# Peptides against a protein of PDB entry 4KTY, part 121

Target 1, 266 residues: chain A of PDB entry 4KTY
Amino acid sequence: YVLNDIGVIFYGEVNDIKTRSWSYGQFEDGILDTCLYVMDRAQMDLSGRGNPIKVSRVGSAMVNAKDDEGVLVGSWDNIYAYGVPPSAWTGSVDILLEYRSSENPVRYGQCWVFAGVFNTFLRCLGIPARIVTNYFSAHDNDANLQMDIFLEEDGNVNSKLTKDSVWNYHCWNEAWMTRPDLPVGFGGWQAVDSTPQENSDGMYRCGPASVQAIKHGHVCFQFDAPFVFAEVNSDLIYITAKKDGTHVVENVDATHIGKLIVTKQI

## One batch from the design tools (peptide; made by RFdiffusion4, then SolubleMPNN)

Design b2_p19_6_s2 (from b2_p19_6, 11 letters changed)
Fold by OpenDDE base, seed 2:
Structure b2_p19_6_s2 (fold): chain B 266 residues (1-266), chain A 19 residues (1-19)
Amino acid sequence: as target 1 above (266 residues)
Amino acid sequence: SSKEKLEKIKKEFESLTYK
């Protein structure tokens, strides 16, 4: 069984799709050792290291630096002092080796960098994995499966009240595994995301969420299915906050989120 | 990646829907 060590990541806009190459380098010297080191830093017990469910969940936490001094520090402010701009990375190898050497989080990443490194991590550990790009990807902040966009009376967005947001695109991973913890039929591809977006039971992590479960609206299945579902299938709810404190739904857009989901076939 | 401006999204929505 041979996995590709070079991939393509889709990004850009839905009407102007772009691609970039990414070297996963899962077979490069020191990379497997680094992945084991990542699990060591996570204090993952030996018994769990053979379980792709646990490994992928730990990986989703550890590829980001939040909570646990994991691999990558995210930055989206376009000012990348004290590190490497996310766009300058061309693969996972340098990032992982730097992490192993320095034993400190590497700066900086954005979604495709997180996804790239996470893909390497999964593949190194024998978990089939691929990167998925979702255009108009929702970031549900309150797990209500909708994007609540609060408007002022003049129609402008109330940024103070609006906690939800939408990415022009977002990259995450799908990992292939059986899910004996779920009903029959919900194994296979599992969404996992190492980009720090929301806290999941005490840590910035996401997944594994059964892709089949998401497709069928089974958001009650562990892990983080509501969040992943919202990323791809949230309605935009435009709510006017009136001066009297009442909220009025002005518009609903069920077509904006998840316009296109792209992945390279393994 | 970048956060889509919600105001832009709103404008797009308004342009595509009938009021």
Scores: peptide ipSAE 0.024, ipTM 0.596, DockQ to the pose 0.141
Fold by OpenDDE base, seed 1:
Formats: sequence, C-alpha cells, structure tokens
Structure b2_p19_6_s2 (fold): chain B 266 residues (1-266), chain A 19 residues (1-19)
Amino acid sequence: as target 1 above (266 residues)
Amino acid sequence: SSKEKLEKIKKEFESLTYK
C-alpha cells in the first residue's frame, strides 16, 4: 500500500468492469519534493505534517484546484481546450511535476486522475493508501443521505428540481491510519476524496471518514461521513412534485446505489 | 466517468410502476 508505484484503477460499468494502469511514481525524482510543496502551498503547519488525519484532509483539498490553487482542475464537459484530456494521463508524475514547475493548477482531471494523484501524495508521505471504485456512486448535494428524484405529475423526471445525481462509477481513496479522535474500532481504512464534489466546512474536500463507522451506520463522526455514506448506500426516492407545491413519495429504491465497491488488494 | 442519465432512472421507475 506504500511501496507499489504502479497500480490498477477499476472503471467502466458494473456489468462491464474495466481496468486501467496508473503509474503513481512516488519514488520518482521531484515527486516527494512536490508533495511537500503542496503542503507548503496549503500553509500547513509543520506540527500537523506528521498527523495522517490532517495530512489526508489537506491532501483532499489540495489535489483539486478549487479554493486554494491546488493541483488539478476538473472537467467533465468533453471540452479540454488549453489542457490535457483526463483520459490522456497515464500516471501522477507528469501532473505533479507540471504543478511544481508552473505553480499553477494542471488541466484536466476526472475522478480516477484525482484519485491517482492523491494516492501518490498519500504514499509519498508514508500513508498507506489505495484507490476505491464505486459503481453507481451517488452524489448527494443536499445532505439528506438519499437521492431525491423529482417527478412531474405525469411521471416524467423533473431535471430542474432534481439536483442529486449518480455516477456510473466514481473513484476515491482509502488511507490507513489510527483515529484517536474517534471511538475505539473506527481506525483503519479512512475514505478520502479529492474530486471536487461538495463543500466541507468551507472547502471542496472529503474525509477522512471511517470506513468502519460508515459500515456500521455511524455517520456522526468526522469527517464527511454522511456524504461518503450516501455515495455507497443512498436510497433513490422518487418524489412527485405537485402543482400546489406538495411532495408525494411515489417509490423508494434501496438497491440501485453502491452495487459494487472494488479495490485492488496489495 | 459520466453521470447516469435521468432517462434511465425514469425507465426503471416506469417498469416498477407499470407506466
């Protein structure tokens, strides 16, 4: 989880799982220096740099460009002018070295690119880390732990009212650490995500969220456990928005989200 | 990655409700 410099990232569809290689390159020249530079840009205190909780949270913020001129600019519109298409990247090294030399965010990334770069960052700093792929991954943007699908009275989806969405797949990271800030048993793997999805206490970041806590339905523990829980376990709630402004629940689907979570065993 | 289209979700709903 630390020594491997080449990995495999799962993507595609739940019924057609695909893999791509990714070179983490945590031992390549200049990469550790760049990771330290990232923490410098974050203005992270030296005292916090030895704490994997703080480091992983800062990393989740800094691997994306939002808020803090971090490493990667995300783009999902299939228009990648003045940059590199996300699919063209094959590893973290070129991205990190470009960031270090230009001192500007690198264009462009999507979830597996963010996860790949973040994995390098964590491993460089001695934090065991792996990439996780979730198929049918929910994006809850109203913090209610469910996917609200609004319907017109005729049964058609109201795309304007429906803000929540589902990724065919989404990649994030798990980092191994103790959690002395949580009750006993909630250390180990922590979900962290650098893909800019939701604001977490003022910045686009996510985690560390205890995987064990989430598995046991504990979403009250820091950080961002409700969001991560929703990614893997949201119910789809079909809501008819009546013309009079009332809402009626028409159906609930508890089987759609998080059908498969895959990670490479090291 | 891509967002799952709402049309697919709609079709699933319709199949469940026999619309």
Scores: peptide ipSAE 0.023, ipTM 0.572, DockQ to the pose 0.070
Fold by OpenDDE base, seed 4:
Structure b2_p19_6_s2 (fold): chain B 266 residues (1-266), chain A 19 residues (1-19)
Amino acid sequence: as target 1 above (266 residues)
Amino acid sequence: SSKEKLEKIKKEFESLTYK
């Protein structure tokens, strides 16, 4: 198969699905060199550069600027004075070339930008990859496979008791590879995410997590399977925080998270 | 992307509970 250099990214709301074009440009001049440069900046051993497991994991770390002066700085505060608003990007090429030229993180990205750049990185290095959009995507901050929503006794939401949150949508990547480090059957598509969400063994990275494992509820397999599982299948737990410090579960919604997962077939 | 407002979730919850 010939990898496409232009793609479609799904976004918006589950009841108002939107699409945007994204130019991956993995064959454009300087892009491969930039991807190699990214791995150089990560101090990735040459022997590991042929291993899609290692490459995708390094990529998930390096496409975001956290920890390692990687490619993209995330911003969600609508303040983009020192860079390009995430919505203004139309492809990966300009971002990657700017990174290579400046040798500094590029501002700014959000999930689809991270996913777009990461998709280019993976494809450029010969790893089949696609972008996945999950509507009502959970961000489990405390690694409990739940999305905790705390309420005061008066019924008002207490947002201070948890850092858990739900994205209206979230984009990440799936990369195709064998997983000899996992039991037979858990190769194929692996979830990887370069949007900085949670720390994984010292770095903001995510994956590769076996999609097959996650689909079957196996969260014990490396890497970051619990987090990815939570993104697509967390229960919403509504908890009343009592004045005495006790917590009472008021409701559980097992249907809200992961309402729709969309990807372009490749 | 944007975070879903907790208030939206709260409203959904409130619709399912007695007050």
Scores: peptide ipSAE 0.015, ipTM 0.522, DockQ to the pose 0.069
Fold by OpenDDE base, seed 5:
Structure b2_p19_6_s2 (fold): chain B 266 residues (1-266), chain A 19 residues (1-19)
Amino acid sequence: as target 1 above (266 residues)
Amino acid sequence: SSKEKLEKIKKEFESLTYK
């Protein structure tokens, strides 16, 4: 997981799974220096740089530009003025080297670009890492572990009331590490995500969240386990908003979210 | 049908990532 410098990222739809090649290039000239520079920009102390828990959490914050002028600016408007369209990137090297050279956030990324760059960052620093794609990935906005879909009386979605959302697919990372801060058995793969989705204790970051903990419903373990749990295992709650301000649960779908989770094994 | 309506709602609720 550390040695592979070329990978495959899954995307598309459950009924039409697609793959994209991605060059991680963690051994290319200047990449390690750039990863160190990223940690310098984060003002990470030297003692923390040897701790994969701290490194992965800082990386999840710094690979996105929010809060700290990190590596990548996200954009989903299909215009992409003043930068490179997310689909034009083929690997992490050009992005990281541009960031190091310009010392400004690079435009633009979406989930697979964030995941690709973050994978390079982790592997470059000796942390085993892989990219995970989740189809029908939930984005819980109010931390209640469910997707609240508000409907008008006519059955149309009320976009003003509906804060939660579902990605057709979303990519994030898993990093391998021990978790001495957690009970025995919750080390191993940890979910980390650099795509800016939700604020976690003051910054747009996510993880490390124990995959084993999430698998067994232990959402109380740091970091951001409730959010990651919701991404893969939220119920869809369809709520009709009445004119009098009352809410009526119309339907519950427990099967829609997390239809398929895919990762490359090598 | 209720099922067809629900499927339409699901599609509207899903966010698309651009290529």
Scores: peptide ipSAE 0.033, ipTM 0.684, DockQ to the pose 0.464; fails the geometry check

Design b2_p19_6_s3 (from b2_p19_6, 13 letters changed)
Fold by OpenDDE base, seed 3:
Order: sequence, then structure tokens, then C-alpha cells
Structure b2_p19_6_s3 (fold): chain B 266 residues (1-266), chain A 19 residues (1-19)
Amino acid sequence: as target 1 above (266 residues)
Amino acid sequence: SEKEKREKILKEFEKLAYE
């Protein structure tokens, strides 16, 4: 989880699982220096740089360009005229070196690109890390731990009322660390995500969230456990918006979100 | 069926990551 510099990222759909090779390149020239530079740009205290909790949280924020001119600019509009299409990247090295050289965010990334670069960052700094792919990954926009799908009376989705969304797949990272700030048993793998999805206490970042805590339904522990929990366990709530303004719950599906979670087993 | 209707809704609701 630290020594491997080439990996496989799972993507596609649950019924058509695909794999993509990714070169992490954590041992390549200039990469460690760039990771240190990233922490410098974040103005991270030296005392915190040895704490994987703080490092992973800062990395979560800095791998995306939002808020702090971090490494990668995300784009999902299928228009990549001012940079490199997300699918063209094959590893972290070119991205990180470009960032270090230009000192400007690199265009463009999507979830697996963010996860790939973040994985390099974590491994460079001695934090065991892996990429996780969640199929039917929920994006809870209003922090209510459920996916509210609002429907018109004709059965079509009401896009104005429906703010939550579901990815066919989403990639994030798990980092291995102790959690002395949490009760015993909630160390180990921690979910961290650098793809800019939601604001967490003022910044687009996510985690570290205890995987064990989430598996046992404990969403009260820092950081961002409710959001990560929702990604893998949200119920789909089908709500009909009536013309008179009333809402009627038509159906609840507790089986769709997080149907498959995959990570490379080594 | 209602199941089929929901499946269609989900297909339209789902965001697709670029490949």
C-alpha cells in the first residue's frame, strides 16, 4: 500500500466493471518535493505534517483546486478545451510535476484522477493508502442521509426540487492510520476524498472518516462521516410533488446505493 | 411494472462519470 507505484482503478458500471491502470509514481524525481510543496501552499504547520489525520485532511482539500488553488480542476461537462481530458491521464506524475512547475491548478480531473493523485500524495508521505470505487455512489447535497428524488405527477424527475444525485461510480481513497481522537476500534482504514463534492467546515474536503465507524452506523465522529455514510448507504426516497405543493412519499429503496464497493486486494 | 418505472427514473437521474 506504500511501495507499489502502479495500481488498478475500478470504474464503469456494476454490471460492466472496468479497470484502468494508474501510475502513482511516488518514487519518481520531484514527486515528494511536490507533495511537500502542496503542504507548503496549504500553509500547514510543520508540527502537523507528521500527523496522518491532519495530512490526509489537508490533502483532501489541496488535491482539488477549489478554495486554495490546489492541484486539480474538476470538470464534468465533456468540454475540456483548456486542458487535458480526464481520461487522457495515465498517472499522477505529469499532473503533480505540472502543478509544481506552473504553480497553478492543472486541468482537468474527475474522481479517478483525483483519487490517483491523492493516492500518490498519501503514499509519498508514508501513509498507506488505496483507492476505493463505489458503484451507485450517492451525493447527498442537503446532509439528510437520504437521496430525495422528487417526481412530477407525470413521473418525470423534478430537477428543481431534486438536489441530490447518484454517480454510476465514484472513486475515493482509504488511508490507514490510528485515530486517537476517536474511541478505541475506529482506527485503521479512513475514508478521504479529494473530489470536490461538498463543503466541509468551509472547504471542499472530505475525511478522514472511520470506515469501521461508518460500517457500524456511527456517523457522529469526525470527519464528514455523515457524508461518507450517505455515499454508501443512503435510501432512495421517491417523492411525488403535487401541484398543490404537498409531497407524498411513493417508494423507498434501501438496496440501490452502494451496491458494490471495490478495492484492489494485494 | 413499478420496478421498471423506478429503474427508468434512476437511469435518468444517475450521473455518468467520463470514461
Scores: peptide ipSAE 0.244, ipTM 0.839, DockQ to the pose 0.412
Fold by OpenDDE base, seed 2:
Structure b2_p19_6_s3 (fold): chain B 266 residues (1-266), chain A 19 residues (1-19)
Amino acid sequence: as target 1 above (266 residues)
Amino acid sequence: SEKEKREKILKEFEKLAYE
């Protein structure tokens, strides 16, 4: 997980799974220096740079440009006039080297680009890491661990009331580390996500969240376990918004979110 | 069917990631 500098990222639809190659290039010239530079830009204390918990959390913040002029600017509007379309990237090296050279955020990324660059960052710093793809990935906006789908009386989605969303797929990372800050048994793979989705204690970052904790419903464990839990396990709540202002729960689906989670084993 | 109705709703609700 540390030595492999070429990977495969899963994307597409659950019924039409696709793969793309990604060059991590964690051993290429200038990449380690760039990763150190990223931590410098984050003003990370030297004492914390040996702690994978702190490093991965800082990385989740710094790989995205929000808050701190981090590495990548996200764009999902299909307008990429001032940079490189997310689909044009084939690896992390060009992105990281551009960031180091320009000292400005690189445009543009989406989830797999964020995950790819973050994977390089983690591996470069000696943290075993892999990319995970979640199909039907929920984005819980209000941290209530459910997807509230508000419907008009005609059955169409009320976009004004519906604040949550579901991605057809979403990519994030898992990083391997011990978690002495958690109870015994919750080390190992930790979910971390650099795609800017939600604010976590003042910054767009996510994790590390213990995969084992999430699997067993321990959402109280730091960091951002509720959000990650919701991504993979939230119920869909269909709510009809009546004209009189009342809300009626019409249906609950506990099987749709996190329909398939895929990662490369090597 | 109710299932088909929900499927339609989900299609409207889902964000499509770039391919």
Scores: peptide ipSAE 0.272, ipTM 0.851, DockQ to the pose 0.490
Fold by OpenDDE base, seed 5:
Structure b2_p19_6_s3 (fold): chain B 266 residues (1-266), chain A 19 residues (1-19)
Amino acid sequence: as target 1 above (266 residues)
Amino acid sequence: SEKEKREKILKEFEKLAYE
C-alpha cells in the first residue's frame, strides 16, 4: 500500500465494472517535494506533519482546489476547454508537478483523479493508502443519513426539492493509521475523500473516518462519519410532494446505496 | 411494475460520473 507506484481504479457501473490503470509515482523526482509544498500551502505546522490524522485531513482539503487553491479543479460539465479532460490523465505525477510549477490549481479532475492524486500524496508521505470505489454512492446534502427523493404527483422527480444525489460510482481513499483520538479498536483503515462534495467544518474535505466505526454504526466519531456512512448505507426514501404541500413517504429502499464496494488487493 | 417505476426514477435522480 506504500510501495506500489502503479495501481488499478475501478469505475463504471455495478453491472458493467471497468478498470483503469493509474500511475501513482510517489517515488518520482519532485513528487515528495510537491507533497511538502502542498502542506506548506496549507500552512500546516511542522509538528502536525508527523500526524497521519492531521496530514490526511489536510490532504483531503488540499487535493481539491476549493477554499485553498489546492491541487485539482473538479469539473463534471464535459466541457474542459481550459485544461485537460479528467479522462486524459493517466497518473498523478504530471498533475502534481504541474501544480508545483505553476503554483495554481490544475484543471481538471473527477473522483478517480482526485483519489489517484490523493493516494500518491498519502503514500509519498509514508501513509499506507488505497483507493475504494463505491457503486451507487450517495451524497447526503442535509446530513440526515437518508437519500430523500422527492416526487411530483405524476411520479417524476422534483429536482427543486430533491437536494440529495447518488453517483453511479464514486472513488475515495482509505488510509491506514492509529486513532488515539478514538476508542480502542477504531484504528486501521480510515476513509478520506478529496473530491469536493460537502463542507466539513468550513472546508471541502472529508475524513479521516474510521471504517470500523462506520461498519458498526458509530457515526459520532470524528471526522465526517455521518457523511461517509450515508455514502455507503443510506436508505432511499421516496417522498411524494403533494400540491397542498404535504409529504407522503411512498417507499423505502435499504438495498440500493453502496451495493458494491471494491478496492484493489495487494 | 413498481420496480420499473423506481428504476426510471433512479435514472433521473442518479448522477453519472464521466468515463
Scores: peptide ipSAE 0.265, ipTM 0.847, DockQ to the pose 0.492
Fold by OpenDDE base, seed 4:
Structure b2_p19_6_s3 (fold): chain B 266 residues (1-266), chain A 19 residues (1-19)
Amino acid sequence: as target 1 above (266 residues)
Amino acid sequence: SEKEKREKILKEFEKLAYE
């Protein structure tokens, strides 16, 4: 796998696919040092730094600021007064160097920014990595592998009955590694996600989850396979919440989530 | 149609990532 320092990230909507360039800059001065600094901040043992499983998991946690004062603060409220709007970033270098210099989380990121920085982190440390964009990406908040959409009797959405959500698109990373901790055949690309979405064993992190395992429905394998599976394969469950408190499933759509998954082979 | 109804619902349900 050829490591390129410039990439393309897909975003937008499934019917209006857009691309943006992203400079990973994994070979630029100070970037490797910053990646090592990130692992230092994570208090990662030296023995683990050579293990892509541990490194990718730590990176997943540390690229976001939650829990551990990691690299990026996420913001989705369109209020970016105390930092840089996510859309203003064009690469990982400025973000990582700012983090190293300030020793404080950098504001602000969203999924593609997280993915971009995480991609740099992985590549800097010799882990082949790519960014993946999933259109109609589910965020399963209650770990039931379903995307519950509750409707009132009048047909309006009741957003209070579930914390599940669907992103028009979501970006995460795939990292190439062997998985000796998994059965044979589940190495290769591993899904890892630094965008803070769900708590995983005490931290906002995700992965590495075997892509092969997920493709074959093996959600029992570490790490966070159920969540990643749900992102790409959740059934949409349309439920009418009646006034009497009963719930009626009106429709199930098994084809909408993960409608398109795109990655650029670089 | 039911399809259109679901599409409308889904659009309302979706979170929009920043562009």
Scores: peptide ipSAE 0.300, ipTM 0.859, DockQ to the pose 0.416

Design b2_p19_6_s4 (from b2_p19_6, 12 letters changed)
Fold by OpenDDE base, seed 3:
Structure b2_p19_6_s4 (fold): chain B 266 residues (1-266), chain A 19 residues (1-19)
Amino acid sequence: as target 1 above (266 residues)
Amino acid sequence: SEAARRAKILKEFESLAYK
């Protein structure tokens, strides 16, 4: 089995799908060493480093800078002062080597950058991995498996009440592993996400969540299955917030989220 | 139409990644 060190990441809009090349460079000098360094920074026990469940979960935490001075600082403000704009990166190598050299988080990343670096990390450590792009990807902020969109009586979004959000697209990773901690049949591809979105049991991390479990509606399985399920299958709930404080459900859209999920075959 | 209105709302509501 030969792992590709160059890949394609899908992005853009559902009606205008775009691709960008990404060099994973998992075999380049210093990259494996950097991945080991990342696990060292996470203070990961040696006994766990051979367990893809633990490794992928630690990786999802450490590829983002939050909590633990991990690899990448996310930014979406279109300024990107004091660093590299997310769009300027073409691969994982420069990012990881900068992290190893400076021992400080690298600026800046967005979802595809996080996914690219995380893909390198997983592949370096012998975990088969791929990047997945979800168009109209939900970000459930209150863990209720739906997107609550609050509207003023005039029809405008009430930003104060609306905590959830929807990405035009979002990239994360799938990692291949057995899941002896889950019932039979829920091994294989596991969703993992290093883009800092929600706190998961004390850290900004996500997964591994069984793709098969999510496809069958099982959200009770560790880790973070409800969040991943919501990303791909949330209903949009349009709620009018009345001036008297009452809420009225105006519409429910069960077809918008997860309109298209794309991944390149390994 | 109501559908068009909701579509507009969603477009404004969506978070956009860097192009």
Scores: peptide ipSAE 0.159, ipTM 0.792, DockQ to the pose 0.411
Fold by OpenDDE base, seed 5:
Structure b2_p19_6_s4 (fold): chain B 266 residues (1-266), chain A 19 residues (1-19)
Amino acid sequence: as target 1 above (266 residues)
Amino acid sequence: SEAARRAKILKEFESLAYK
């Protein structure tokens, strides 16, 4: 999880799983220096750089460009005229070296690109890390652990009221560390995500969230456990918005979100 | 069917990543 510099990322759909190779290149010339530079740009205190909890949280913020002119600019509109299309990247090295040389965010990334670069960052700094792909991955926008799908009386989706969303797939990272800030038993794999999805205490970042805590429903444990829990375990709530302003729950689906979670064994 | 209707709704609701 630290020494492997070439990997495979799963994507596509649950019934049509696809793979793409990704070169992490954590041992390539200039990459460690770039990772240190990233932490410098984050103004991370030197004493914190030895703490994987702080490092992974800072990394989740800095791999995306939001808030802090971090590494990657996300784009999902199929217009990439001012940079490189997300699908054109084959590894982390070119992205990180471009960031170091230009000192400006690199365009463009989507979830697997963010996850790939973040994986390099973590492994480069000696933190065991892997990429996880979640099919039918929920994006809870209002922190209620539900996917609220608002429907008009005619059965069509009310896009104005419906703020939550579901990715066909989403990639994030798991990092291995002890969690002395949590009760015993909640160390090990921690979910961290650099794709800019939601604001977490003032910044677009996510994690580390204890995988064991999430598995046992402990969403009160820092950091961002409710959001990660929702990504893999949200119920779909179909709500009819009546013309009189009332809301009626029509159906609940507890089986759709997180149908398949895949990670490569190294 | 109701199941088919929900499936259609989910398709419209789904956010697609780059293929």
Scores: peptide ipSAE 0.151, ipTM 0.800, DockQ to the pose 0.418
Fold by OpenDDE base, seed 1:
Structure b2_p19_6_s4 (fold): chain B 266 residues (1-266), chain A 19 residues (1-19)
Amino acid sequence: as target 1 above (266 residues)
Amino acid sequence: SEAARRAKILKEFESLAYK
């Protein structure tokens, strides 16, 4: 999980799983220096740079450009006029070296690009890391651990009221570390995500969230466990917004989100 | 069917990555 410099990222659909090669290049010239530069740009204290909890959280924030002039600008508009389309990237090295050289955010990334660069960052700094792909991945943006799908009385989706969303797939990272700040048993793999999705205490970052804690339904532990839990286990709530302003729950689907979670074992 | 209707709703609701 540290030594491999070439990987495979899963994407596509749950019934049509696809793979793409990704070169992490954590041993390439200039990459370690760039990772240190990223932490410098984050103004991270030297004392914290040996703590994988702090490092992974800072990396989560800095791999995306939001808030802090971090590495990658996300875009999903399918135009990408002022940079490189996300699908054109084949690895982390060109992105990181461009960031180091230009000292400006690199355009553009989507989830697998963020996850790829973040994986390089973690592995470069000696943190075991892997990429996770979640099919039917929920994005809860009102912190209620469910996907609220608002419907008109005719049964069509009310896109104005429906703020939550579901990705056909989403990629994030898991980093291996002890969690002395959590109860015994909640160390090991920690979910971290650099794709800018939600604000976490003032910054677009996510994790580290204990995978074991989430698996056992514990969402009260730092960091961002409720959001990660929702990504993999949200119920779909179909709500009819009636003309009189009342909301009626029409259906609940507890099986759709997180249909398949894939990660490499090696 | 109701299941088919919900499936259609979900298809329209899902966000897609680059394609």
Scores: peptide ipSAE 0.147, ipTM 0.809, DockQ to the pose 0.434
Fold by OpenDDE base, seed 2:
Structure b2_p19_6_s4 (fold): chain B 266 residues (1-266), chain A 19 residues (1-19)
Amino acid sequence: as target 1 above (266 residues)
Amino acid sequence: SEAARRAKILKEFESLAYK
């Protein structure tokens, strides 16, 4: 999880799983220096740089460009005229070196690109890390652990009312560390996500959230456990918005979200 | 069927991560 500099990222559909190679390149020239530079840009105190909890949280924020002019600009509009299409990247090295050289965010990334670069960052700094792909991954917008799907009376989705969303797949990272800030047993793999999805106490970042805590429903444990829990466990709530303004729950599906979670074992 | 209807709704609701 630290020494392997080439990986495989799972994507596609749950019924049509695809893989793509990704070169992490954590040992390539200039990459460690770039990772240190990233922490410098984050204005991270030296005392915190030895703490994987703080490092992973800072990395979660800094791998995306939001808030802090971090590494990658996300784009999902299928318009990539001012940079490199997300699908064109094959590894982290070019992205990180471009960031270090230009000192400006690199365009463009999507979830697997964010996860790939974040994986390099973590591994480069000696934090065991892996990429996780979640199929039917929920994006809870209001931290209620539900996917509220609002429907018009004609059966179509009401996009104005529906703030939550579901990705066909989403990639994030797990980082291995002790969690002395949590009760015994909740160290180990921690979910961290650099794809900008939700604001976490003022910044687009996510984690570290204890995988064990998530598994056992301890959403009160820092950081961002409710969001990560929702990504893999949210119920789909189908709500019809009536003409009179009332809302009627038509159906609840507790089986769809988090249908499959895949990671490569090193 | 209701299941088919929900499947259609879900398909419309889903966001494709890859573009």
Scores: peptide ipSAE 0.129, ipTM 0.795, DockQ to the pose 0.568

